# Peptides against a protein of PDB entry 6B9H, part 76

Target 1, 151 residues: chain A of PDB entry 6B9H
Amino acid sequence: AELCESLLTWIQTFNVDAPCQTVEDLTNGVVMAQVLQKIDPAYFDENWLNRIKTEVGDNWRLKISNLKKILKGILDYNHEILGQQINDFTLPDVNLIGEHSDAAELGRMLQLILGCAVNCEQKQEYIQAIMMMEESVQHVVMTAIQELMSK

## One batch from the design tools (peptide; made by RFdiffusion4, then SolubleMPNN)

Design b2_p21_2_s3 (from b2_p21_2, 8 letters changed)
Fold by OpenDDE base, seed 2:
Structure b2_p21_2_s3 (fold): chain B 151 residues (1-151), chain A 21 residues (1-21)
Amino acid sequence: as target 1 above (151 residues)
Amino acid sequence: MEEEERRREETRRFFEELLAQ
Protein backbone atom coordinates (compact mmCIF):
# COMPACT_ATOMS: atom_id res chain seq x y z
CA ALA B 1 0.00 0.00 0.00
CA GLU B 2 1.27 3.42 -0.95
CA LEU B 3 0.26 4.96 2.34
CA CYS B 4 1.99 2.29 4.36
CA GLU B 5 5.18 2.41 2.32
CA SER B 6 5.45 6.17 2.49
CA LEU B 7 4.77 6.26 6.19
CA LEU B 8 7.23 3.43 6.75
CA THR B 9 9.83 5.63 5.11
CA TRP B 10 8.76 8.44 7.40
CA ILE B 11 8.93 6.20 10.46
CA GLN B 12 12.47 5.21 9.54
CA THR B 13 13.59 8.81 9.99
CA PHE B 14 13.04 8.45 13.72
CA ASN B 15 15.97 6.03 14.01
CA VAL B 16 14.41 4.00 16.77
CA ASP B 17 16.20 1.08 18.36
CA ALA B 18 13.85 -1.59 17.07
CA PRO B 19 14.17 -2.90 13.52
CA CYS B 20 11.97 -0.88 11.20
CA GLN B 21 12.89 -1.87 7.67
CA THR B 22 9.79 -3.78 6.63
CA VAL B 23 6.06 -3.82 7.15
CA GLU B 24 6.52 -6.97 9.17
CA ASP B 25 8.88 -5.15 11.50
CA LEU B 26 6.08 -2.79 12.46
CA THR B 27 3.39 -5.37 13.10
CA ASN B 28 4.33 -5.97 16.72
CA GLY B 29 3.94 -2.31 17.63
CA VAL B 30 7.39 -1.95 19.18
CA VAL B 31 8.64 0.51 16.58
CA MET B 32 5.44 2.49 16.80
CA ALA B 33 5.69 2.66 20.57
CA GLN B 34 9.26 3.91 20.37
CA VAL B 35 8.27 6.50 17.80
CA LEU B 36 5.44 7.72 19.98
CA GLN B 37 7.85 8.05 22.87
CA LYS B 38 10.05 10.25 20.72
CA ILE B 39 7.06 12.36 19.74
CA ASP B 40 6.04 12.99 23.33
CA PRO B 41 8.20 11.36 25.97
CA ALA B 42 6.28 12.99 28.77
CA TYR B 43 3.06 11.30 27.75
CA PHE B 44 4.44 8.13 26.23
CA ASP B 45 6.87 7.72 29.08
CA GLU B 46 8.96 4.76 30.07
CA ASN B 47 6.18 3.28 32.15
CA TRP B 48 3.89 3.39 29.16
CA LEU B 49 6.53 1.96 26.86
CA ASN B 50 7.21 -0.89 29.26
CA ARG B 51 3.66 -2.12 28.75
CA ILE B 52 4.59 -3.04 25.20
CA LYS B 53 6.18 -6.46 24.95
CA THR B 54 9.38 -6.40 22.95
CA GLU B 55 10.02 -10.11 22.58
CA VAL B 56 6.98 -10.95 20.51
CA GLY B 57 8.40 -12.89 17.61
CA ASP B 58 5.74 -14.24 15.31
CA ASN B 59 3.10 -14.50 18.00
CA TRP B 60 0.21 -12.67 16.40
CA ARG B 61 -1.76 -12.74 19.62
CA LEU B 62 0.96 -10.79 21.37
CA LYS B 63 1.21 -8.47 18.39
CA ILE B 64 -2.48 -7.71 18.59
CA SER B 65 -2.20 -7.13 22.31
CA ASN B 66 0.58 -4.62 21.74
CA LEU B 67 -1.25 -2.95 18.89
CA LYS B 68 -4.37 -2.51 20.96
CA LYS B 69 -2.30 -0.74 23.59
CA ILE B 70 -0.67 1.43 20.95
CA LEU B 71 -4.00 2.37 19.43
CA LYS B 72 -5.43 3.19 22.82
CA GLY B 73 -2.41 5.34 23.56
CA ILE B 74 -2.80 7.23 20.31
CA LEU B 75 -6.48 7.82 20.84
CA ASP B 76 -5.98 8.90 24.42
CA TYR B 77 -3.21 11.23 23.34
CA ASN B 78 -5.47 12.73 20.71
CA HIS B 79 -8.26 13.30 23.18
CA GLU B 80 -6.23 14.36 26.20
CA ILE B 81 -3.36 16.30 24.66
CA LEU B 82 -4.14 17.19 21.07
CA GLY B 83 -7.72 18.21 21.67
CA GLN B 84 -9.16 15.72 19.20
CA GLN B 85 -7.65 17.36 16.16
CA ILE B 86 -7.37 14.08 14.28
CA ASN B 87 -10.19 12.00 12.89
CA ASP B 88 -10.55 8.74 14.78
CA PHE B 89 -13.76 7.60 13.15
CA THR B 90 -11.95 5.15 10.91
CA LEU B 91 -9.75 3.12 13.20
CA PRO B 92 -7.24 0.58 11.99
CA ASP B 93 -8.07 -3.07 12.44
CA VAL B 94 -5.25 -4.21 14.67
CA ASN B 95 -6.30 -7.82 14.27
CA LEU B 96 -5.53 -7.66 10.57
CA ILE B 97 -2.21 -6.01 11.30
CA GLY B 98 -1.14 -8.51 13.91
CA GLU B 99 -2.38 -11.66 12.28
CA HIS B 100 -1.96 -10.86 8.60
CA SER B 101 0.48 -7.95 8.43
CA ASP B 102 -2.19 -6.02 6.56
CA ALA B 103 -0.39 -3.07 5.01
CA ALA B 104 -3.51 -1.01 4.50
CA GLU B 105 -4.51 -1.23 8.13
CA LEU B 106 -0.93 -0.67 9.21
CA GLY B 107 -0.95 2.43 7.07
CA ARG B 108 -3.94 3.69 9.00
CA MET B 109 -2.14 3.09 12.25
CA LEU B 110 0.92 4.97 11.04
CA GLN B 111 -1.38 7.70 9.80
CA LEU B 112 -2.64 8.18 13.33
CA ILE B 113 0.95 8.45 14.54
CA LEU B 114 1.55 11.01 11.83
CA GLY B 115 -1.36 12.94 13.23
CA CYS B 116 0.32 12.93 16.60
CA ALA B 117 3.57 14.22 15.15
CA VAL B 118 2.09 17.08 13.16
CA ASN B 119 -0.02 18.25 16.08
CA CYS B 120 2.35 17.72 19.01
CA GLU B 121 4.45 20.31 20.77
CA GLN B 122 7.30 19.73 18.33
CA LYS B 123 5.03 19.74 15.30
CA GLN B 124 7.06 22.41 13.54
CA GLU B 125 10.17 20.27 13.60
CA TYR B 126 8.32 17.23 12.33
CA ILE B 127 6.68 19.18 9.54
CA GLN B 128 10.03 20.61 8.51
CA ALA B 129 11.53 17.14 8.52
CA ILE B 130 8.75 15.90 6.28
CA MET B 131 9.45 18.73 3.88
CA MET B 132 12.98 17.38 3.50
CA MET B 133 11.77 13.98 2.33
CA GLU B 134 11.24 12.78 -1.21
CA GLU B 135 8.43 14.64 -2.93
CA SER B 136 6.42 11.50 -3.56
CA VAL B 137 6.50 10.74 0.14
CA GLN B 138 5.57 14.30 0.99
CA HIS B 139 2.55 14.10 -1.25
CA VAL B 140 1.29 10.94 0.38
CA VAL B 141 1.91 12.41 3.81
CA MET B 142 0.00 15.53 2.82
CA THR B 143 -2.97 13.47 1.73
CA ALA B 144 -2.82 11.49 4.93
CA ILE B 145 -2.79 14.63 7.06
CA GLN B 146 -5.65 16.12 5.10
CA GLU B 147 -7.72 13.03 5.71
CA LEU B 148 -6.95 13.04 9.42
CA MET B 149 -7.80 16.67 9.93
CA SER B 150 -10.86 16.79 7.73
CA LYS B 151 -14.21 17.57 9.32
CA MET A 1 5.68 17.83 -16.62
CA GLU A 2 3.22 20.54 -15.75
CA GLU A 3 1.10 18.15 -13.76
CA GLU A 4 4.11 17.08 -11.74
CA GLU A 5 5.05 20.66 -11.09
CA ARG A 6 1.54 21.49 -9.98
CA ARG A 7 1.57 18.53 -7.64
CA ARG A 8 4.87 19.60 -6.14
CA GLU A 9 3.61 23.12 -5.73
CA GLU A 10 0.43 21.97 -4.03
CA THR A 11 2.44 19.87 -1.62
CA ARG A 12 4.82 22.69 -0.86
CA ARG A 13 1.99 25.12 -0.24
CA PHE A 14 0.24 22.68 2.03
CA PHE A 15 3.15 22.23 4.36
CA GLU A 16 4.02 25.91 4.35
CA GLU A 17 0.48 26.70 5.37
CA LEU A 18 0.59 23.96 7.95
CA LEU A 19 3.75 25.50 9.39
CA ALA A 20 1.98 28.81 9.66
CA GLN A 21 -0.59 27.40 12.03
Scores: peptide ipSAE 0.695, ipTM 0.940, DockQ to the pose 0.977
Fold by OpenDDE base, seed 5:
Structure b2_p21_2_s3 (fold): chain B 151 residues (1-151), chain A 21 residues (1-21)
Amino acid sequence: as target 1 above (151 residues)
Amino acid sequence: MEEEERRREETRRFFEELLAQ
């Protein structure tokens, strides 16, 4: 999926500790959790991050468990910190991500994280960083942000 | 080439507007 591919490229700019080169690398949620901690370490603190299991392997049940926690964290962050500025009307299906590595649903999850980045306290820095990316990626990111903000 | 340039300009303007908010 184009959305997932572009947002994977965006996620890679965070230089997290976990492997983040492929779609499969993101399905256990560890990369996403580490990215969220970078976005707002006061909210997604070490206590929050410690609830995400890091040694998951191919266990899709553990992947789904992690992804559910991450999705909840994003939604809570949107409500408690961002003032519900992002649209979460269409939520990603974390079951499809964990069990089938569904790129379209993963793209929607990464889109929510993008929403956190462009609305957080450090939003100016993240927007400026996006503007330094390849133009083709910027265009997809723009479309993704527009979708989040339009409803 | 013109389409590509127009798309680049659209994208640039979008993020500049987003920064202004």
Scores: peptide ipSAE 0.695, ipTM 0.940, DockQ to the pose 0.962
Fold by OpenDDE base, seed 1:
Structure b2_p21_2_s3 (fold): chain B 151 residues (1-151), chain A 21 residues (1-21)
Amino acid sequence: as target 1 above (151 residues)
Amino acid sequence: MEEEERRREETRRFFEELLAQ
């Protein structure tokens, strides 16, 4: 819960077009996809983003479909671009996110996105932005990064 | 509190070191 709430606050700093005020707002994957495009628009390009359905509503099947695509994108990005710098052995359960808006699993999903941000080409800018956030959020983010970088 | 200050300092140092990598 603490992880998810802190990372939600972090996600909100990206100022994406999709609504991103609540945990449930993130469960369709649209916000996450838009954030990933901001992190690396060359990899998560418009063609990739177009595979994510934007009009999902409460359809949990469509949510899960989007989330699976996003998770695959993150994992592929880690292997192909980041050089496997993040630990992906504890993967989020996208079914629980899509069906039940599980905050713990959503937190793990956002944690993977955090891993992309702090290891991408523009990592310096994202780290600096984190350092400007509230201290309590910074502490949670630090812990999340440490967990990702541990081997 | 001293404990809070320590925590803040540790967090700050972490990100500064991360920037140096």
Scores: peptide ipSAE 0.695, ipTM 0.941, DockQ to the pose 0.904
Fold by OpenDDE base, seed 3:
Structure b2_p21_2_s3 (fold): chain B 151 residues (1-151), chain A 21 residues (1-21)
Amino acid sequence: as target 1 above (151 residues)
Amino acid sequence: MEEEERRREETRRFFEELLAQ
């Protein structure tokens, strides 16, 4: 999916410790958790990160468990820190991500993380970083942000 | 070519405006 591929490219700019080359690499949630910690280390602190299982392998149940924790973290962050209301009917299906590596649903998950980045305390740094990316990727990211802002 | 330039400019303006918020 175009959204997922563009946001995967965006995620790679964070240079996290976990492998993040493919869609499959993101399905266990470890990369996403590390990215969130970079976005706001005070909220997504080491104690929070330690709740995410790192030795997951191909265990889809563990993947889903991690993804549920991450999604909850994002939702709580939006409500508690960003002061934004997220519609539950538009949330990504973490079961499809964990069981089937669904790129469309993964894209929606990464879109929520994008929402955190462009609204956090260091939002200007992340926006400037996006502006340094390939123009085609910037366009997709713009569309993704606009969709979030229209909710 | 003109459409590409238009799209590029719209994207640039979007993020410039976003930075101003």
Scores: peptide ipSAE 0.694, ipTM 0.940, DockQ to the pose 0.965

Design b2_p21_2_s4 (from b2_p21_2, 9 letters changed)
Fold by OpenDDE base, seed 3:
Structure b2_p21_2_s4 (fold): chain B 151 residues (1-151), chain A 21 residues (1-21)
Amino acid sequence: as target 1 above (151 residues)
Amino acid sequence: MEEERRRREETREFFRELLAQ
């Protein structure tokens, strides 16, 4: 999926510790959790991050468990910190991500993380960083942001 | 070519406006 591929490229700019080269690398949620911690370490603190299982392997049940926690964290962050500026009517199916590595649904998950980045306290920094990426990626990111912020 | 240029300009303008918020 174009959305997933572009947002994967965006996610890679965070230089997290976990491997993040492929769609499969993101399906356990570890990369996403580490990215969220970078976005807002006060909210997604170490205690929150420690709830995400790191020794997951190919266990789709553990993947789904992690993804559910991450999705909840994102939604809570949107409501509690961002002031509900992100349209969360279309939620990703974390079961499809965890069990089937569904790129389309993963794209939706990454889109929510994008929403956190462009609305957080450091939103200016993240927006400026996006503007330095390849145009093809920027265009997809733009479309993703437009969809998120269109209530 | 023209469409590509327009696309780039639209994208750039979008983020400029986003930064202005």
Scores: peptide ipSAE 0.693, ipTM 0.944, DockQ to the pose 0.917
Fold by OpenDDE base, seed 2:
Structure b2_p21_2_s4 (fold): chain B 151 residues (1-151), chain A 21 residues (1-21)
Amino acid sequence: as target 1 above (151 residues)
Amino acid sequence: MEEERRRREETREFFRELLAQ
């Protein structure tokens, strides 16, 4: 999916420790958790990160478990820190992500993370970084942000 | 060509405005 691929490219700019080259790499949630920690380490602290299982392999049940935790974290962050700046009514189906590596649903998950980045304390830096990306990626990111901010 | 230019301009303007918030 175009959204997923563009946001995967965006995610790669974080240079997290976990492999993040493919859609499959993101399905266990480890990359996403590490990205969230970079976005706001005070909220997504070590205690939070330690709740995410890192040695998941191909176990889709463990993937889904991680993804549920991450989604909850994102939603809680939105409500508690961001003041509900992003739309959380269209939630990604983490079951499809974990079991089937569904790119569309993964895209929605990454979109929520994007919402965290462009609304967090360091939002200026993240926005500036996006503006340095390829225009085609920027356009997709723009559309994704617009959708998130729609009330 | 014009469509592409317009698209780029719209994208750039969007993020400029976003930075201003």
Scores: peptide ipSAE 0.690, ipTM 0.943, DockQ to the pose 0.979
Fold by OpenDDE base, seed 5:
Structure b2_p21_2_s4 (fold): chain B 151 residues (1-151), chain A 21 residues (1-21)
Amino acid sequence: as target 1 above (151 residues)
Amino acid sequence: MEEERRRREETREFFRELLAQ
């Protein structure tokens, strides 16, 4: 999906330790968790990250479990820290991500993480980084932010 | 080509405004 591919490119700029080259690489949630920790390490601290199971392989049940924790973390972060600035009315289906590697739903998940980045304490740095990306990617990211910030 | 230019400028302006907030 267009959204997923563009946001995958964005996610890759974080240079996390976990593999993040393909859609499949993101389905276990490990990359997403590491990205969130970079966005706000005070909130998504080591204790939080340690709750995400690593080495899940292709076990879709473990993937879904991780993804549910991550989604909850994002929503809690939005409520507790960001002051509900992002639109959480359309949530990703983590079951489809974990079991079927659904790119569209994964895109929605990454979109929520994008919302965290552009609203966090270091939002200016993340926005500036986006502005240095390929123009086609920037356009998709813009659309994604507009959708998130509209109620 | 003109559409590409306009889309590029729209995107730049969006993020500039976002930074201004």
Scores: peptide ipSAE 0.692, ipTM 0.944, DockQ to the pose 0.973
Fold by OpenDDE base, seed 1:
Structure b2_p21_2_s4 (fold): chain B 151 residues (1-151), chain A 21 residues (1-21)
Amino acid sequence: as target 1 above (151 residues)
Amino acid sequence: MEEERRRREETREFFRELLAQ
């Protein structure tokens, strides 16, 4: 999906430790958790990150477990820190991500993370970084942000 | 192309306005 591919490119700019070259690399949630920690290390602290299992392999049950924790973290962050600035009425299906590597649903998950980045304390830096990306990626990211911030 | 230029300008303006918030 166009959304997933563009947001994968965006995720790669965070330079996290976990492999993040393919859609499959993101399905265990480890990259996403590390990205969230970079976005707000005070909220997504080491104790939070330690709840995400890093050695998941092909176990889709463990993938789903990680993804559920990450989704909960994003939603809690939105309500507790961001003041409900992200539209969470259409949530990603983490079961489809974990079991089937569904790119469309993964795109929705990455979109929520994008919402965290463009509303966090360092939002100016993340927005500026997006403005330095390829124009085609910027356009997709713009559309994704607009969708998130609309009620 | 004119459409490409328009899209680029729309995108740039969006993020400039977002930064201003």
Scores: peptide ipSAE 0.692, ipTM 0.944, DockQ to the pose 0.971

Design b2_p21_3_s1 (from b2_p21_3, 10 letters changed)
Fold by OpenDDE base, seed 3:
Structure b2_p21_3_s1 (fold): chain B 151 residues (1-151), chain A 21 residues (1-21)
Amino acid sequence: as target 1 above (151 residues)
Amino acid sequence: SPLLEQFLQELQEKELEKALE
């Protein structure tokens, strides 16, 4: 999926410790958690990060467990910090991500993380980083942000 | 793209106005 691939490229700019070269690398949620910590380390602190299991392997049940925690973190962050109400009916299906590596649903998850980045305290720096990306990636990221703003 | 640059610059000046869904 174009959204997923472009946002994977965006995620790679965070230079997190966990492997993040492929879509499969993102399915256990570890990269996502580390990215969120970079976005807002005061909220997504070490205690929060430690709730995400790092040794997951191919266990899709553990992946789903992690992804549910990630999604909850994003929703709570939007509610508590960003002051945004989330529509639960349009949330990504973490079961499809964990069990089947569904790129479309993964793209939607990464889109939510993008929303956190462009609304966080360091939003200006993240927006500038987006402006430095390849034009094709910028287009997808812009479209993703516009979609968030239209809802 | 000039349009993209303008959009991102506007985004830099304000927060997202709509809730995430």
Scores: peptide ipSAE 0.091, ipTM 0.678, DockQ to the pose 0.058
Fold by OpenDDE base, seed 2:
Structure b2_p21_3_s1 (fold): chain B 151 residues (1-151), chain A 21 residues (1-21)
Amino acid sequence: as target 1 above (151 residues)
Amino acid sequence: SPLLEQFLQELQEKELEKALE
């Protein structure tokens, strides 16, 4: 999926410790959790991060468990910190991500994280970084942001 | 770029909305 591919490229700019080269690398949620911690380490602190299992392997049940926690974290962050500025028009199906590595649903998940980045305290830094991205990726990212913010 | 202008406008509008809350 184009959305997932572009947002994967965006995610890679965070240079997290976990491998993040492929769609499969993101399905256990570890990369996403580490990205969220970088976005807001006060909210997504070590205590929160420690709830995400890192030694998941190919266990899709554990992947789904992690992804559910991350999705909840994103939604709670949006409500408690961002003041519900992100429209949860369509939530990602974390079951499809964990069990089938569904790129379309993963794209939706990454889109929510994108929403966190462009609305967080350091949003200007992330917006500037997006403005410096390659044109094709930038286009998809900007479209994704607009979709989140549309009412 | 129309896309960029729309992008920046959306961000500005959301910031304004937050300020009015």
Scores: peptide ipSAE 0.065, ipTM 0.679, DockQ to the pose 0.046
Fold by OpenDDE base, seed 1:
Structure b2_p21_3_s1 (fold): chain B 151 residues (1-151), chain A 21 residues (1-21)
Amino acid sequence: as target 1 above (151 residues)
Amino acid sequence: SPLLEQFLQELQEKELEKALE
């Protein structure tokens, strides 16, 4: 999906330790967890990150378990830290991500992480980074932010 | 894109305004 591909490019700008070149690389949630820690290391601290299993392989059950924890973390962060600045949104189906590597649902998950970045304490830095990206990626990212903030 | 830059700037300003309230 176009959303997933553009947001994958955005995720790659974080330069996390885990491989993040393909959709499949993101399905275990490890990259997403590391990105969230960069966004707010005080909230998504080492104790939180340690709840995410790093050696998952092709085990779709472990992938889904990780993704559920990440989704919960995002929702809790929105409520506790961001003051619900992100409007009510259709939640991604983490089962489809973990079991089938569904790009559309993965795109929705990455969109929630984008929402965290543009509303966090370091929002200025992340907004500036988006402004320096390729135009084709910028267009999709802009649309994704608009959807999160205006629904 | 000028349109994107304007949108992101407006988004930043709105968030700042909310923080000041």
Scores: peptide ipSAE 0.115, ipTM 0.703, DockQ to the pose 0.047; fails the geometry check
Fold by OpenDDE base, seed 5:
Structure b2_p21_3_s1 (fold): chain B 151 residues (1-151), chain A 21 residues (1-21)
Amino acid sequence: as target 1 above (151 residues)
Amino acid sequence: SPLLEQFLQELQEKELEKALE
């Protein structure tokens, strides 16, 4: 689960309002939604963010519902705004994330968000931030980007 | 480092692909 842990560290650099210290903190999708809004607030606007339920507690069904909306948002953003700049590969299983806090699948989801960041209008800002990360974390993040951009 | 070189290469390739669209 090194991918998930490294990308969690990357996610923490966004300083969102929602708690984002543990893998469990990410399973309801609220942190991810707030990060996406920071990446592109014109696309992931307040109306979009309001579709994500914030008070889900341990309700894994609500978590999955949120995660499905977020995944759809990412895919639509990639198609409509980024012009399919990331390579197609296996999508994360949001059921495993919501119900079982599966770190591997969560890593896949965070990787898609990483793809949004390094291809968005402010991509140079995010790329430079990644290049300044601790070496071990940077290695994992860069490898994840390479996988997204590979043919 | 080889990792950094590869990273930059991938970014350059993606920019090239974008320019060809």
Scores: peptide ipSAE 0.069, ipTM 0.679, DockQ to the pose 0.047

Design b2_p21_3_s2 (from b2_p21_3, 10 letters changed)
Fold by OpenDDE base, seed 4:
Structure b2_p21_3_s2 (fold): chain B 151 residues (1-151), chain A 21 residues (1-21)
Amino acid sequence: as target 1 above (151 residues)
Amino acid sequence: SPLLEEFLKRLEEERKLKELE
């Protein structure tokens, strides 16, 4: 999906340690967890990150478990830190992500992470990074942000 | 992109406005 592809490009700007070149690379949640830690290391601290299982391989059950933890973390972060600035309009189906590498659902998950970035304490840094991205990616990211911030 | 910059500026302003409500 276009959303997933553009947000994958955005995710790659974080330069995390885990491989993040393909959609499949994101399905175990490790990249997403590392990105969230970069966004807010005080909230997504080492203790939180350690709850995410590494070396999951192709075990879709473990992928789903990680993704559920990440989704919960995002939602909790939105409520506790961001003051519910992100609308919970449509949550991603982490089962489809973990079991089938569903790009559309993965896109929705990455969109939530995008929401964390553009609303966090260091949001200006991430906004500036977005402004330097390729125009087609900017368009998708911009639309995704708009959807998150809309009533 | 100037367009994105302006858009994001508007979003920020809108967010701040909502916080005042």
Scores: peptide ipSAE 0.082, ipTM 0.631, DockQ to the pose 0.052
Fold by OpenDDE base, seed 1:
Structure b2_p21_3_s2 (fold): chain B 151 residues (1-151), chain A 21 residues (1-21)
Amino acid sequence: as target 1 above (151 residues)
Amino acid sequence: SPLLEEFLKRLEEERKLKELE
């Protein structure tokens, strides 16, 4: 999916420690968790990050477990810190991500993380970073933000 | 939203600057 591909490129700008070259690399949630920690390290602190299993391999049950924790973290962050600005958005099916590497659902998950970035304390920094992206990717990311703000 | 409007405004300004370069 175009959304997933563009948001993968966006995720890569965070330069996290975990591999993040392919859609499959994101399905265990480790990259997502590290990105969230960069977005707000006070909320997504080391204690939170340590709840995410790093040695997952191809175990889809462990992937889903991680993804559920991450989704809960995003929803809690939205409620407790962001003032529920994106709580009405359609939730991704983490089962499809973990078990089938579903790109469309992964795109929805990454879009929620995008929502965290553009609403966090350092929102201007992330907006500026998006402005520096390649134009075709930037357009998709911008459209994804528009969709978030319209709901 | 104010955030979206600010973002779009900045994007438009940046694109215009790139066209001049």
Scores: peptide ipSAE 0.100, ipTM 0.665, DockQ to the pose 0.160
Fold by OpenDDE base, seed 2:
Structure b2_p21_3_s2 (fold): chain B 151 residues (1-151), chain A 21 residues (1-21)
Amino acid sequence: as target 1 above (151 residues)
Amino acid sequence: SPLLEEFLKRLEEERKLKELE
């Protein structure tokens, strides 16, 4: 999906330790968790990160477990820290992500993370990073932000 | 780019306006 592909490119700008070159690399949630920690390390601290299992392999059940934790973290962060600035009108289906590597649903998940980045305390840093992205990718990212914040 | 900056500025203004209403 176009959204997923563009947001994967965006995710890669974080330079996390976990592999993040493919859609499949994101399905276990480890990259997402590491990105969230970079966005707000005080909230997504080591204790939170340690709840995400890193040695998942191809175990889709473990992937789903991780993804559920991450989704909860994002939603809680939106409510507790961001003051519900992000409209969670359509939540990603983490079962489809974990079991089938569904790119569309993964895109929705990454979109929520994007919302965290552009509304967090260091939002200006992430806005600047987006402004440096390739134009076509930047357009998709902008549209994704608009969808989260304009409803 | 200036386009993104202006875009995000407008979104933020709209959000703040809604919060005040």
Scores: peptide ipSAE 0.083, ipTM 0.663, DockQ to the pose 0.054
Fold by OpenDDE base, seed 3:
Structure b2_p21_3_s2 (fold): chain B 151 residues (1-151), chain A 21 residues (1-21)
Amino acid sequence: as target 1 above (151 residues)
Amino acid sequence: SPLLEEFLKRLEEERKLKELE
């Protein structure tokens, strides 16, 4: 999916420790958790990050467990910190991500993380980073942000 | 991109307005 591929490129700009070269690399949630910690380390602190299991291999059940925790974290962050400024009209199906590496659903998950970045305390830094990306990627990211902010 | 810059500026303005509501 175009959304997933563009947001994968965006995720790679965070330079996290976990491998993040392919869609499959993101399915266990470890990269996403590390990205969220960079976005807001006070909220997504070490205690929160330690709840995400790092050695899951190909166990799709463990992947789903991680993804559920991450999704909950994002939703709680929206309510508690961002003040419900992100529209969560369509939540990603983490079962499809964990079991089938569904790119469309993964794209929706990454879109929620994008929403956290562009609304967090350091949002200006992330906005500037997006402006430095390739134009084709910018277009997809911009569209994704617009969708999140729409009433 | 000039278009993206303008778009993001509008988003920021809209966000600020929502905070005041």
Scores: peptide ipSAE 0.092, ipTM 0.638, DockQ to the pose 0.050

Design b2_p21_3_s3 (from b2_p21_3 with T3L T10K K14E E20L)
Fold by OpenDDE base, seed 3:
Structure b2_p21_3_s3 (fold): chain B 151 residues (1-151), chain A 21 residues (1-21)
Amino acid sequence: as target 1 above (151 residues)
Amino acid sequence: SSLLEEFLEKLEEEEEEEELE
């Protein structure tokens, strides 16, 4: 999906330790967790990150488990820190992500992470970085931000 | 909001169950 592809490009700018070259690389949640830690290391601290299993392989059950924890973290962060500024009416189906690598649902998950970035303490830096991205990617990312904030 | 709270509660329960495994 276009959203997933563009947000994958965005995710790659974080330069996390975990492999993040393909959609499949994101399905276990490890990259997402590391990105969230970079966004707010005080909230998504090492203790939180340690709850995400890194050696899941192709076990879709473990992937889903990780993704559920990450989704919870995002939603908690939105409520506790960001003041519920992110639209939460349409949540990603983490089962489809973990079991089938569903790009559309993965895109929605990454969109929530995008919401964290553009509302966190360092929001201006992340927004500025987005404004310097390739035009086609920037368009998709900005549209995704607008969708999060408009509802 | 109520739906979100219910969803979060479910996730918390599942996470706690997994930690016990």
Scores: peptide ipSAE 0.019, ipTM 0.579, DockQ to the pose 0.016
Fold by OpenDDE base, seed 4:
Structure b2_p21_3_s3 (fold): chain B 151 residues (1-151), chain A 21 residues (1-21)
Amino acid sequence: as target 1 above (151 residues)
Amino acid sequence: SSLLEEFLEKLEEEEEEEELE
C-alpha cells in the first residue's frame, strides 16, 4: 500500500534500535513502540515500553497483543495529551496486521503515530523533517496528516 | 464516540489480564 510504504520511510527517519527495513519488521509493534517513546518519552516512558514484548518471533498472537497495547497507548495519548486532535475516523485492524502483515491496516496504524508526532510538543521539528523528505513521500505523508486533522 | 470508548475499555481489560499473567 502506498500509505504504508511512505510511512515506513518516515518511520525509518527515527533511527530506532529495532530493525525497520520492511513491513514485516513493523508487525510486532516493537519499532512503533520505540518511535512513540521518541515522540514523547515522558508519556511513553520506560515503564510503558517494557510492556511491549521484544522477542515475539513469528508468534502472531504476541504480535497482536503488542499492537493492541500500542493502539491503546496512541488513543490514550490523543485523549489525555493531544486533546482529541486526531480524528478517530477508522481504527486499524491489529488482528490483520499481526496475523497477515496487512499493509493497508499497518498504514492506518502508522498514520495514527504520525498524528502523535505532528501534534506533540515537538511538532515543529517533525513537520520540518517531513518537509525535507522526497516529494512523492512527502505528499502522501501530508495527505495523511490532513485526513487525521479534518472532520 | 461511545464505540471508541467501549473499544478502549476492552483493550484495558485485556492488557490488565495479560499483565497479571
Scores: peptide ipSAE 0.019, ipTM 0.587, DockQ to the pose 0.016
Fold by OpenDDE base, seed 2:
Formats: structure tokens, sequence, C-alpha cells
Structure b2_p21_3_s3 (fold): chain B 151 residues (1-151), chain A 21 residues (1-21)
């Protein structure tokens, strides 16, 4: 999916420790968790991060478990820290991500993380970084932001 | 919404159950 590909490129700018070269690399949630920690280490602290299993392998059940925790964290962050009202929007299906590496659903998940970045305290830094991305990728990312903020 | 709250509650319950294991 175009959204997922562009957001994967965006995720790679964080230079996390976990492998993040492919869609499959993101399905266990470890990269996403590390990205969230970079976005707000005070909220997504070591205690939170330690809830995410790192030795997952191809165990889709563990992947889904991690993804659920991450999704919960994102939603809580938006509510508790960003002060944003969570509307009835379509949440990513973490089952499809974990079990089938569904790129479309993964894209939705990454879009939520994008929302955290562009609304956090350091949002200007993240926006500036996005503005320096390749134009084609930038366009997709910016569109994703607009879509998220409009809901 | 009630649907969102139910979803969040479910996630929380599952997380708690997993932490107990």
Amino acid sequence: as target 1 above (151 residues)
Amino acid sequence: SSLLEEFLEKLEEEEEEEELE
C-alpha cells in the first residue's frame, strides 16, 4: 500500500535499533514501540517498552499481543497527553497485521504514530523532518496527516 | 464513543491477562 510504503520510509528516519526495512519487520510492533519511545520517552518509558516482547519471531499471536499494547498506548497517549478527542474512526486491525502482514492495516497503524509525532511537544521538529523528505513520500505523509487531523 | 470505550477496555483486559502469564 502506498500509505504503508511512505510511512515505512518515515519510520526509518527514526533510526531505531530494531530492523525496519520491510513491512514484515514492523509486524511484531518492536519498531513501532521504539519509535514511540523516541517521540515521547517520558510517556513511552522503559517500563512501557518492556511490555513489548522482543523475542517474537514469526509467532503471530505474540505479534498481535504487542500490536494491541501499542495501539492501546497510542490511544491513551492521544487522550492523556495530546488532549485530543478520539472519534469513531476506523482503528487498524492488528490481527491482520500480525497474522497476515496486511500493509493497509499497518499503514493505518503507522498513521496513528504519525499523529503522535505531529501533535507531540516536539511536533515542529518532526514536521520539519517530513518537509525534507522526498516529494513523493512527503506528499503521502502530509496527506495522511491531514486526513488524521480532519477527523 | 461507547464502541471505542469497549474496545479500549478489551485491550486493557487482554493486556492484564498477558502480564499475568
Scores: peptide ipSAE 0.019, ipTM 0.577, DockQ to the pose 0.016
Fold by OpenDDE base, seed 1:
Structure b2_p21_3_s3 (fold): chain B 151 residues (1-151), chain A 21 residues (1-21)
Amino acid sequence: as target 1 above (151 residues)
Amino acid sequence: SSLLEEFLEKLEEEEEEEELE
């Protein structure tokens, strides 16, 4: 999916330790968790990150478990820290991500993380980084932001 | 918002169950 591919490119700018080259690399949630920690290390602290299993392999049940924890973390962060600025009318199906590597649903999950970045304390830094991205990717990312901010 | 609340409750319950196992 176009959204997923563009947001994967955006995720890669965080330079996390976990592999993040393909859609499959993101399905276990480890990259997403590490990105969230970079966005707000005080909230997504080491204790939170330690709840995410790092060696899940192809175990789709463990992937889904991680993804559920991450989704909960995002939603809690939106409520407790961001003041519910992210539109939550469409939630990703983490079962499809974990079991089938569904790119469309993964795109929706990454979009929520994008919402965290552009609303966090360091929002200006992330917005500026997006402005420096390749034009085609930037267009998709900006459209995704607009969708999150619009009801 | 009501659907979100129900979804969060489900996630919390599942996480608690996993922590107990």
Scores: peptide ipSAE 0.020, ipTM 0.569, DockQ to the pose 0.016; fails the geometry check

